# Ledger of designs, part 205: peptides against a protein of PDB entry 4CIC

Target 1, 148 residues: chain A of PDB entry 4CIC
Amino acid sequence: KVSTKGHYGVQAMFDLAQHFGEGPVSLKSIAERQGLSEPYLEQLIAVLRKAGLVKSVRGAQGGYILAREPRDIKVGDIIRVLEGPIAPVESVSQDDPEHSLKFDFSVTKSVWEKVKKSIEEVLDSITLADMLKDAEEAQMAQGYMYYI
Target 2, 147 residues: chain B of PDB entry 4CIC
Amino acid sequence: KVSTKGHYGVQAMFDLAQHFGEGPVSLKSIAERQGLSEPYLEQLIAVLRKAGLVKSVRGAQGGYILAREPRDIKVGDIIRVLEGPIAPVESVSQDDPEHSLKFDFSVTKSVWEKVKKSIEEVLDSITLADMLKDAEEAQMAQGYMYY

## One batch from the design tools (peptide; made by RFdiffusion4, then SolubleMPNN)

Design b2_p27_4_s1 (from b2_p27_4, 20 letters changed)
Fold by OpenDDE base, seed 1:
Structure b2_p27_4_s1 (fold): chain B 148 residues (1-148), chain C 147 residues (1-147), chain A 27 residues (1-27)
Amino acid sequence: as target 1 above (148 residues)
Amino acid sequence: as target 2 above (147 residues)
Amino acid sequence: KEEEKKELEEKLKKLLEELLKKLLALL
């Protein structure tokens, strides 16, 4: 279960990517397009802004923009901001020598560490620009199905 | 969801792999070595047995054994048995309209599907035999740090 | 020693549970 927070955070960032270069987008418009509540989106945007992924623009045409180009924002960056680190860096506290139970825990732990690393690699391989391209390709494919 | 159930299920199966070929292992001994409660382990073993990953042996030296060689059991097999499919095939069961947040957004859904697929590939790449080898290597490395 | 071992086991268990919860939140 990607938390609802991670999922909707990626959706909100993707909406901002679709409008990148067009100016600031209102929270209301994002909420309407993405099927989100405004209060929930406000909480997500506050976190994303604090992390420097989103900028607030003030004024009559105020709202939010991506702080970086879509190609410079990974899905992994969004998830790490919203969910925290996917793999916590284990502080190898060196000190505690008791051997026996550490071993069985170490091997099963290594399995989950491999899984975490794989998840991070996948999420870090996908940018908002890749998502935009995938969306365009999907729209073109649907357009072709209506012309046949 | 790799739940606590998936984690402890892999631990219990790994314990059985460490004793593979030595005969049946008691639930009590597995519980003691793995730091698990016997009642919880009994529930896990019942599921694993029903799935054909574990066999019950009856008698005075009764207990449990792996049903297959450690090389023929993937971590992914254990997780799928305990947690269900890692990627649920969306059974288009029409009926219950409730709060399953249909992630209707095709593009965001595709991201999570890629993540799920990657997890399955990793879990299916690791056997109980690989875990045994990693364990032996870790023991040898610790032995070398003490000399 | 035994209490320290138990505390370490609990910390490791909690860490694994948190990690699993995060992975679960990603799965």
Scores: peptide ipSAE 0.177, ipTM 0.702, DockQ to the pose 0.026; fails the geometry check
Fold by OpenDDE base, seed 3:
Structure b2_p27_4_s1 (fold): chain B 148 residues (1-148), chain C 147 residues (1-147), chain A 27 residues (1-27)
Amino acid sequence: as target 1 above (148 residues)
Amino acid sequence: as target 2 above (147 residues)
Amino acid sequence: KEEEKKELEEKLKKLLEELLKKLLALL
């Protein structure tokens, strides 16, 4: 399940990526820009900070920053931190002798494993830097439609 | 988590694919082989029949058959019938001027759209015939480990 | 106007959450 946590976690990390290099961003400002509740964002940021994706900066201009460059953070990294592993390694214990039921289950399982793998590959192919670039391209495309 | 409906729907359709050409299969026999409750299977089969993936055969040896050959039924077709569209065509009306919130939402949406598209491509790349072949190969591989 | 827009955004977010829950109830 990409839960509400995964979705809003990617939004919060993207907001921090947009401000990368500008210094610490307050949770209040992220919450306002992303339309999130501040208490909910505090919970997400606590998890992301513990995972080493976000850093807390203390002081009068304190807040949060990305712990790494946007190019070094995959969407898959954010999702794995917030939701856990996308493919739980279900150790299929080999030993249960009812062979026929196992086989049909194994083929159906292989379909879902292929789907899970494809999702992981997609999420691991997208960085926060790619999202920033896609954002800039979309903004430029909208800007060009206003000049025509 | 594949919805229990999607998961069991693919299993039931795979069971019907294994018996394709042998005539009608009873719901009871599918339920027994797949470890499903018969009432739950009746609901799944009713949906699959209405979608034209399964046919009902009446008579003393009545039951269900695939409505098409296993090669002509994608896993994606089964999932779309049971779960609905994997990607709802959200007509994003373009006109709303609060650009900044829409933009961040649009970029995050594009990530999820890429994920949805990838899922659809995978599910549409697998037919019931591919599943039958994978089953035969796995059975042969198990048979070779016993020799 | 702003409140109605916030309600619409929340409804869209909920729909997206339900869709993601359905997609991942498929995983």
Scores: peptide ipSAE 0.167, ipTM 0.693, DockQ to the pose 0.038; fails the geometry check
Fold by OpenDDE base, seed 5:
Parts: structure tokens; C-alpha cells; sequence
Structure b2_p27_4_s1 (fold): chain B 148 residues (1-148), chain C 147 residues (1-147), chain A 27 residues (1-27)
């Protein structure tokens, strides 16, 4: 489930990736650029900081930075921190003995488990560095369209 | 979260696949085997029938059958019928010029588009015939554990 | 302009929320 938290969490992390190496960014500036409420962003950043994806910098120019390089942060890492496991291990309570209905439930469950695994693989294949590159490519393509 | 409709729709279609070639199956018998309410199943089957995935057979032994062979029905086909397009082709209205905020929205959109495409590819890679095979393999594995 | 921008941002947000809800409905 990519909730609103997952979506805005990826946006906030992407904003921090765009400013990586420029020093700490204020929550206010991230909120303004990403169209987020500052109180909502503060809650997201608190979770991301606790998970070690973001660092707080103290001082007059205080704010937040990525805790790792953009290439070392997967979209899947951000989503797992904000939403929890993408595949919740539903503990199948083994106890109810009616055997036949369990099998059809098993096959349909396997389809959804395959889908969940595919989502995890896709989200783990995309880094913040890949997102930065996609951004640069789209900006170049738009620049070329104005020169023609 | 496969909606309850998508989940139970795949179950009902799988039940019809297990009985493919045996003739028409009553909604009552599907509902009993799959743990579904008969009125809810009737609504699902009406949608699946209208989409041409299921056929109604009339008569004293009337009921429903798959409209195609299990190998010719993808899980993705069932989900698209019940839930609509997995990836809605958003017509990007090209017109509006305000550039900067559009870009960050574009990149985050591209991530979710990649995820959607992957889901579609997975659901389109699984047929009802694949589900039947997986069921047979699981039944054999359980049989070997009792010997 | 600013109201139109807000409306476009809200439309895009709703669209993303619907997409996420559909993705979530597939999960």
C-alpha cells in the first residue's frame, strides 16, 4: 500500500537528494517546493530520521540532509520505513481443520504474493540517484523542445 | 490490497477452471466451495459474463462455464474486468506551462508508473491454467508428506 | 494563476491518490 505517507515521503527524500552536498535544508523550504504542509513533513522526517535515512543538522543554518548518498537509498527502503513491510506476513492461523477450502485460498494467495514480490523488486531497483538522473533527462528534453 | 471484488472474482474464475470440461456449474456450488455469499457471487458473475469471460448455460442443469480455455484467461484480464484498468492511461493534457513543480511530480509519477507496469506484467503472466498447475503441484507435495 | 496552479496540484494529488488506491487495491 503506497499511502499518502509513502508518496510524500518519497517526494521529501527526493528533494533532499536534489540538494545533496549543498548542506542542510530547512523543513520549510522542502514543504514549499514539494507543496506539503510543514507539520505533515515534520512527522515524515521524524520517522525517516529514526530509521537513519535522514540526519538532523543543528545550528543557525540547521535542517536536514540525507544520511547516505542518493545511490545507497532505494525507494523500497523509504516505503518500508513509512508503511512497514510491503508484504505483511499475515500469520495464517494454522488451526482450522477444514482442509479443502485452505487449498484454493493457498493458490489465490500465491498470486498476490507474486505481485507483492514484484512490487518489492521494482521499488528496490529504483534509487534516489536513478530518480535524479530521470529528472536531469526530462529537464534536458524540455530544454531541447524550447530551442526548436 | 486486491479489492474484495478482485480477490473473490479470481477465486470464482479458478473454481470454474477446476470444473472446465465437466459442464455448467451452479452459483450455489461455487459459493459453497469458495466460502462466498451467493448474492455477492451473482454480482461478480454478472460482470464477468458481460465481459465475455464466463458463459451462462440455460436448462435444468444450468449454470456457468468459462467462456475460454483456462490458458486463454489471464489473472490480469479478470482484474481489469472487475477493477478497471490497472494503469489508467492518464491523458497528460500537454497544455499547462508552469514547469518546476511539474517535474518533481513527473519523477515520482514515473516510479509509480514503473510499479503499475510491473503489476500488469505479473498479472498478465499468470493464467488460470498456471493456477491449476500450481494447485496440482501443491496437492502432490502434500500427498508426499503423508507417505 | 495561483488558484489554477492549486487546482492542478489538487487534481494531480487526487490522481496520484487514485493511482495509489488502485495499486493498493491490487496489493
Amino acid sequence: as target 1 above (148 residues)
Amino acid sequence: as target 2 above (147 residues)
Amino acid sequence: KEEEKKELEEKLKKLLEELLKKLLALL
Scores: peptide ipSAE 0.168, ipTM 0.692, DockQ to the pose 0.039; fails the geometry check
Fold by OpenDDE base, seed 4:
Structure b2_p27_4_s1 (fold): chain B 148 residues (1-148), chain C 147 residues (1-147), chain A 27 residues (1-27)
Amino acid sequence: as target 1 above (148 residues)
Amino acid sequence: as target 2 above (147 residues)
Amino acid sequence: KEEEKKELEEKLKKLLEELLKKLLALL
């Protein structure tokens, strides 16, 4: 389960990927296209910039760009930056010691570790370039349905 | 993300798998071994029983048993019963229509569908029999570290 | 009223983020 933060972070990064090579994109334009509030997007972009996934450009045509090519940014990279490491179930045990589900049962823990690993593998298999390609294919498929 | 309900449900089903063939197990004994409250376990068992994963046995030696062999129960079956279908992030959209994150963006939706599918495939690849085997192997490995 | 609504929205957002973190930690 990706948080709202992870989801909108992937959307914002995908918007920047669609405009890659066109120059800096304003936060306002990203917010409008992606249906995000500007203040929320500012917070996401600040985190993504600090992680080196996004670069700010200053000037009259200032804004944001991807810091790397779309093929060099995995969805997993975006999620790890925004959500942190997909923490193993163990990290829940620190905040509420009374309701700390001591996942002390090693065998059930191994099931969740396998699930976690599978999620990481999927997210690391998808780049922003793959998302661009999937979007182009979807647009072509819709275009053909209007001509038939 | 498996809820506390999913986690404890898998633990309770695993306890029943460890005792499969030994006859009915009392909820009290499962609760004690798994560190669960009896009232919470009663709620889990009621759902699992209704789904046909667990059977109640009546009598002086009454309790619960697995309704199927451990090899015929996937972790995915337990999770789907307790959590429902691994709903895509879309299910959070129903409770607040104004803040309904309309995951209207088809491409980001496809990423989450791929993640969902991967989770389902992993959970459907693990049976209670596989968990029993993994537990036996772990106990053997610990036994060899003490010699 | 409007500040209380914003504080409630921030609390709800934080609760959702924590719930999502707890859910992530359970994944």
Scores: peptide ipSAE 0.136, ipTM 0.689, DockQ to the pose 0.033; fails the geometry check

Design b2_p27_4_s2 (from b2_p27_4, 22 letters changed)
Fold by OpenDDE base, seed 4:
Structure b2_p27_4_s2 (fold): chain B 148 residues (1-148), chain C 147 residues (1-147), chain A 27 residues (1-27)
Amino acid sequence: as target 1 above (148 residues)
Amino acid sequence: as target 2 above (147 residues)
Amino acid sequence: DEEKLKEELEKLLEELKKLLEELLKLL
């Protein structure tokens, strides 16, 4: 499930990518630009930092930076960190025993495994550098519409 | 969300594919084989019938059949019928107005559009005939482990 | 139109999210 966490995590990481090489950015500034609550962003950044995607910088110009270059961070890496493995959580939720739908159908399972694999491949094909490039191209296209 | 509806809809359609050419199957027999409640299956079949994926046959041997050959029904066709377009359902849940998350970021949108497109392409690449073939191959592989 | 597109994307994400969670529960 790309939760609200996955979405906002990608946005926060993209904001850090836009400022890559400019030094540390404050959580406040990221929150303001991305329309996130600062407390929510703190939780996301804590997870991303623990996973080694983000670094904290201390001092008067303290804040956060990407731990790697934008080209070395896939969208899939961000999603896996925030959502966990796109692996079947064997949450044996013990709830309603009667509709233990024995998904005995290996064939139906194979369809969903193919979908899962395709999602992983797409997310692993997109880097933060690709997102930066797409943003620049979109800005150029808008800029040309104001000059016509 | 491939809701429980999408999953069970694919199972019910696959059951009809396994019996394709054998004549009409009763909802009761499908429900029993697929572990579905008959009332739930009736709702799914009603939608699938309205979409022209399933036909009702009347008479003493009445029931349901696929409206097309298994090769002419994609998993994507079943999912689109049951889940609607993999288009965001405008459930205006009026909850908390303050965090109107301005998804102004065209770039983040493009990521999810790519994911959506990939899902559609996969589901459109799998037919009920492909599922039948995969089931036969799996049964053969199990049969060889017992010898 | 932009707010609508946003709501559409949020729902797509939530739907994809729910899809993945349900698919993962089925695995």
Scores: peptide ipSAE 0.077, ipTM 0.737, DockQ to the pose 0.031; fails the geometry check
Fold by OpenDDE base, seed 3:
Structure b2_p27_4_s2 (fold): chain B 148 residues (1-148), chain C 147 residues (1-147), chain A 27 residues (1-27)
Amino acid sequence: as target 1 above (148 residues)
Amino acid sequence: as target 2 above (147 residues)
Amino acid sequence: DEEKLKEELEKLLEELKKLLEELLKLL
């Protein structure tokens, strides 16, 4: 389930990654940059904080920071926190004699398990550091198109 | 979008693949084997037929057959027919100066495009013939556990 | 244009969501 929560959660975490090492970022500033409502972002950040992906900093310049380096946070980690586990493969026990209908069902199930696994592998292959790099490359490519 | 339509569409096409070369299969028999309602299956088969994945045979032993060999039908072909194209990658033209918000959006979009591409690659890597083979292997493995 | 793209992406994500939920109900 990549809901709107997963999408905006990745955006909010990416915004925090762009400011990593610069100190705490206010929810207001993230909301403004990402086109999110502050109340909605507060809910996302609360979940991400509880999962240990984000830290709150208190004080006059208080706000939020990534709890880990961008290279140590996968997109898959963000999605799993916000959407929950992409359902457990319940091991259907073999024993029920209505075997023929179960067999066609099992083959079709295997197709969807392959799709699920592929999604997980992709999301776990992308870090916030990879996203930062892709952003820098895209910005450089745009900058070069302005100089030609 | 792998809706209930995509799931049941793959099941119905797999049932037709299991009977490939045996002649036309009735919708009633597919519905009974796959646990589907006949009216729902009629709607799926109508779409699959219009897309040229299924053929109708008329006569006393009328029914449906695969329009192609199981090896020539990908799971991705079935899903694309039933769910439609997983949204066209509209080439967003680069020119709008509100670039910074567009940039974060573009990077996040790239993540979802990678996920989409991976799904398409998996679905396009599996044929109905591969599913038949997996079924035979699983049936053999069950048969060997009984010995 | 950005709002439309956001709406389209939200629709795609919501469709993917419904999909996964329906797949998960069948598993």
Scores: peptide ipSAE 0.093, ipTM 0.739, DockQ to the pose 0.026; fails the geometry check
Fold by OpenDDE base, seed 2:
Structure b2_p27_4_s2 (fold): chain B 148 residues (1-148), chain C 147 residues (1-147), chain A 27 residues (1-27)
Amino acid sequence: as target 1 above (148 residues)
Amino acid sequence: as target 2 above (147 residues)
Amino acid sequence: DEEKLKEELEKLLEELKKLLEELLKLL
């Protein structure tokens, strides 16, 4: 399930990626930039921190940073932390003799497992660094449109 | 959205694929084999028929058949018919000047669009014929365990 | 076992459904 949590979690992590190397970012600033409620963001960040994707920095310039470089954080990692496994592969128990219904069910299940695997592969193929690059490219494209 | 409709729609279409070439299959028989309520299956079949994936055959041996060969029906076609477009590309209206939020939104949107595209590609890569083949392979594997 | 498997697949599909619905709401 990519819930609203998954979406906002990716947004919050992307905001932290945009500020990576600049030091700690306050939850307030992330919430303001991303249009999130601060209490909701606190919940997301708590989960992401517990998973080791985000670090809390204490002090007057305290806040949050990515725990890893943007290239070392996949979107799939963020989603798995926030949503859990994108789908549990429930083991088909082999034993029941009413073969036809089980068979149809197993084949239809295989379709959804293929879909799941594809989602996982895509989300694991996208890093926060890829998102930053896509952002820069989009910003350059917009900048060029204002200069033409 | 792959709803319960999408699932049961794929099951019903797969049941029709298993009987492809044998003639019309009654809704009752599909419902019994797939563990579906007949009224619910009627609704699914009505949508699938309207989309031209299923044909109704009238008569004493009446029922439903696939409108195309199993190889010519993608799982993606079934899902699109039952659920609509797997995601409408809502056109991001360009005009709102708060560029930063739009930008972050555009990049995060691109992630989900990539996910969507991947789902579509997978669902479009699987035909009812592929499902039939997977079925035969699974049945053979079970048959070999009993011998 | 069949009913459990059906329930499991229904859950998976419901999860995929909700996933796609939520993805669609964000698009």
Scores: peptide ipSAE 0.097, ipTM 0.742, DockQ to the pose 0.033; fails the geometry check
Fold by OpenDDE base, seed 5:
Formats: sequence, structure tokens, C-alpha cells
Structure b2_p27_4_s2 (fold): chain B 148 residues (1-148), chain C 147 residues (1-147), chain A 27 residues (1-27)
Amino acid sequence: as target 1 above (148 residues)
Amino acid sequence: as target 2 above (147 residues)
Amino acid sequence: DEEKLKEELEKLLEELKKLLEELLKLL
């Protein structure tokens, strides 16, 4: 499930990735750059911190940093933390007696499982480092358009 | 978007694929086999018929058939007909001035576009013929567990 | 318009969300 939480969570994590190595960033600064409300961002960061994707730094220049390098954080990791498992736990309720309906249901279920697996694979193939690289490439492309 | 409509639409099309070559199937028979309400199925079939995925056969033994062979109908085709395009048309609106917020927005957008493209590719890789084959394989596997 | 692009992306994400939610209910 990519909720508004998942979307803004990826944006907030990407903002922290852009500042990786520069020290702690305030929630206010992230909220301003990403167009988010600070109270909403605080809730997202609390979840991400509890999951060990973000660290809190205390002090006068306190704030948040990525807990890992951008290359070691997948988009899939962020989404799983914020939305829960992209896979619901199969409650195989065994007991429904009409065998024929179960079979057609199993085949249609397999289509949706394939779709779900593909989504997980895509989200697990994209790191915050890949997003940073895509950002740099887009900025370079815009820079070249202003020099023509 | 795979709504309940998309799900039941794929089930109804799969039922028609299982009976492909046997002649027209009544909506009542499809509804009974798939656990669907007949009025709901009638609405789905009307859309699928208008899109040219299903044909209506008139007569005393009238009903519906697939308009194409199961191998020529993708799950993606069914979903696009019932839910609309899985891809919103890229309106490349060029003009907006605040560059920095746009950039982060563009990168996050590209992630969701990659996810969407992957969904489309998967749905376009699965035909009704593939679903029929998977059904046959599952039936064979169950048959071997009883011996 | 950034706001329009944001609205289009929010709509896409909400559509993907609903798709995933519905897929997950079928699983």
C-alpha cells in the first residue's frame, strides 16, 4: 500500500539522504523543503526512528540523520516500515467446502500475487543512493538546457 | 487500480476462457461458478463486450463467448477496459518556477512511475491462456497428492 | 503547475494505494 504516509516518508528519507554526511537536520527544515506539516513529519520520523532507519541527534544543533548509508536503504524498506508488509499474511482459511470455486480463486489469486511480487522487487531495487543519482542527473540535464 | 470490478472482471473472463470453443455461456452459469451476483456480472460483461473482449450470442442457447482466443487476451487488457489506463497520461507541464521542490518531487514521482510500469508489464505478460495452463498444472498437482 | 503536478502525483499514489489495498484484500 503506497499511502500518503509512504509517499511523504520516502520524501523525508530522500531529504535526509541529500544531507547525508552534513550532520543532523531539523524536522522544521525537512518540513519546509518537502512542503510537509511539521507535526505530520514528526509522526513519520518517529516510526522511521523506531525501525532504525533514522537516528536522532541531541543538542543545540540536534535533529535527524539517516541511520545507514543511502545505498543501504531501499525504498521497499521505507514502505514496509510505514505501511507494514506489502504482503498480507496468508490466512489460509481451510474450511470452505466447495472445491471448484477454490480452484478458480487460486488462479486469480496467483495473478495478484505476481503483481505484488513485482511491486516488492521494484521497491527493493531502488535505494536512496539511486534516487540521489537520478536527482544529480536531472539537475545536470536542466543545467545544460539553460546553457543552450 | 485493481478494484473489485477488475478482480471479478478477470474471474468472469477466465470462466469464459475455460469454456472457449464449447459455445456460448449464460451469465447465470458464470455467476453461479464464480460466486458473483448476476446483475453485477451483467454490468461487467456489458463493458467487456463494448471493448470487444466478449461477444454476445443470440438465440435459445444464447450467452457470451470470448471475442478472441485466450492467448490474445492479456490480463492488462481486461484491467484497462474495466479500470481505465493504469498509466495516467504524462501531462508534461513545463512552466512552474520553484526549481528545488520540483526536483525532489520529480525523483519521488519517478519511483512511483517505475512501480506503475512494472505493474503494467506483469499484467501484460499474463494471458488468459497462461491462466488456463496454471489451472491445469494445479489440478494435476492435486491429482498426484491423492495417489 | 507544481500544485497540479503534486495533485496528479497524489492522485496516482492514491490510485496505486487503492490498487494495492484491493490486491491485498484478495490475498
Scores: peptide ipSAE 0.106, ipTM 0.721, DockQ to the pose 0.029; fails the geometry check

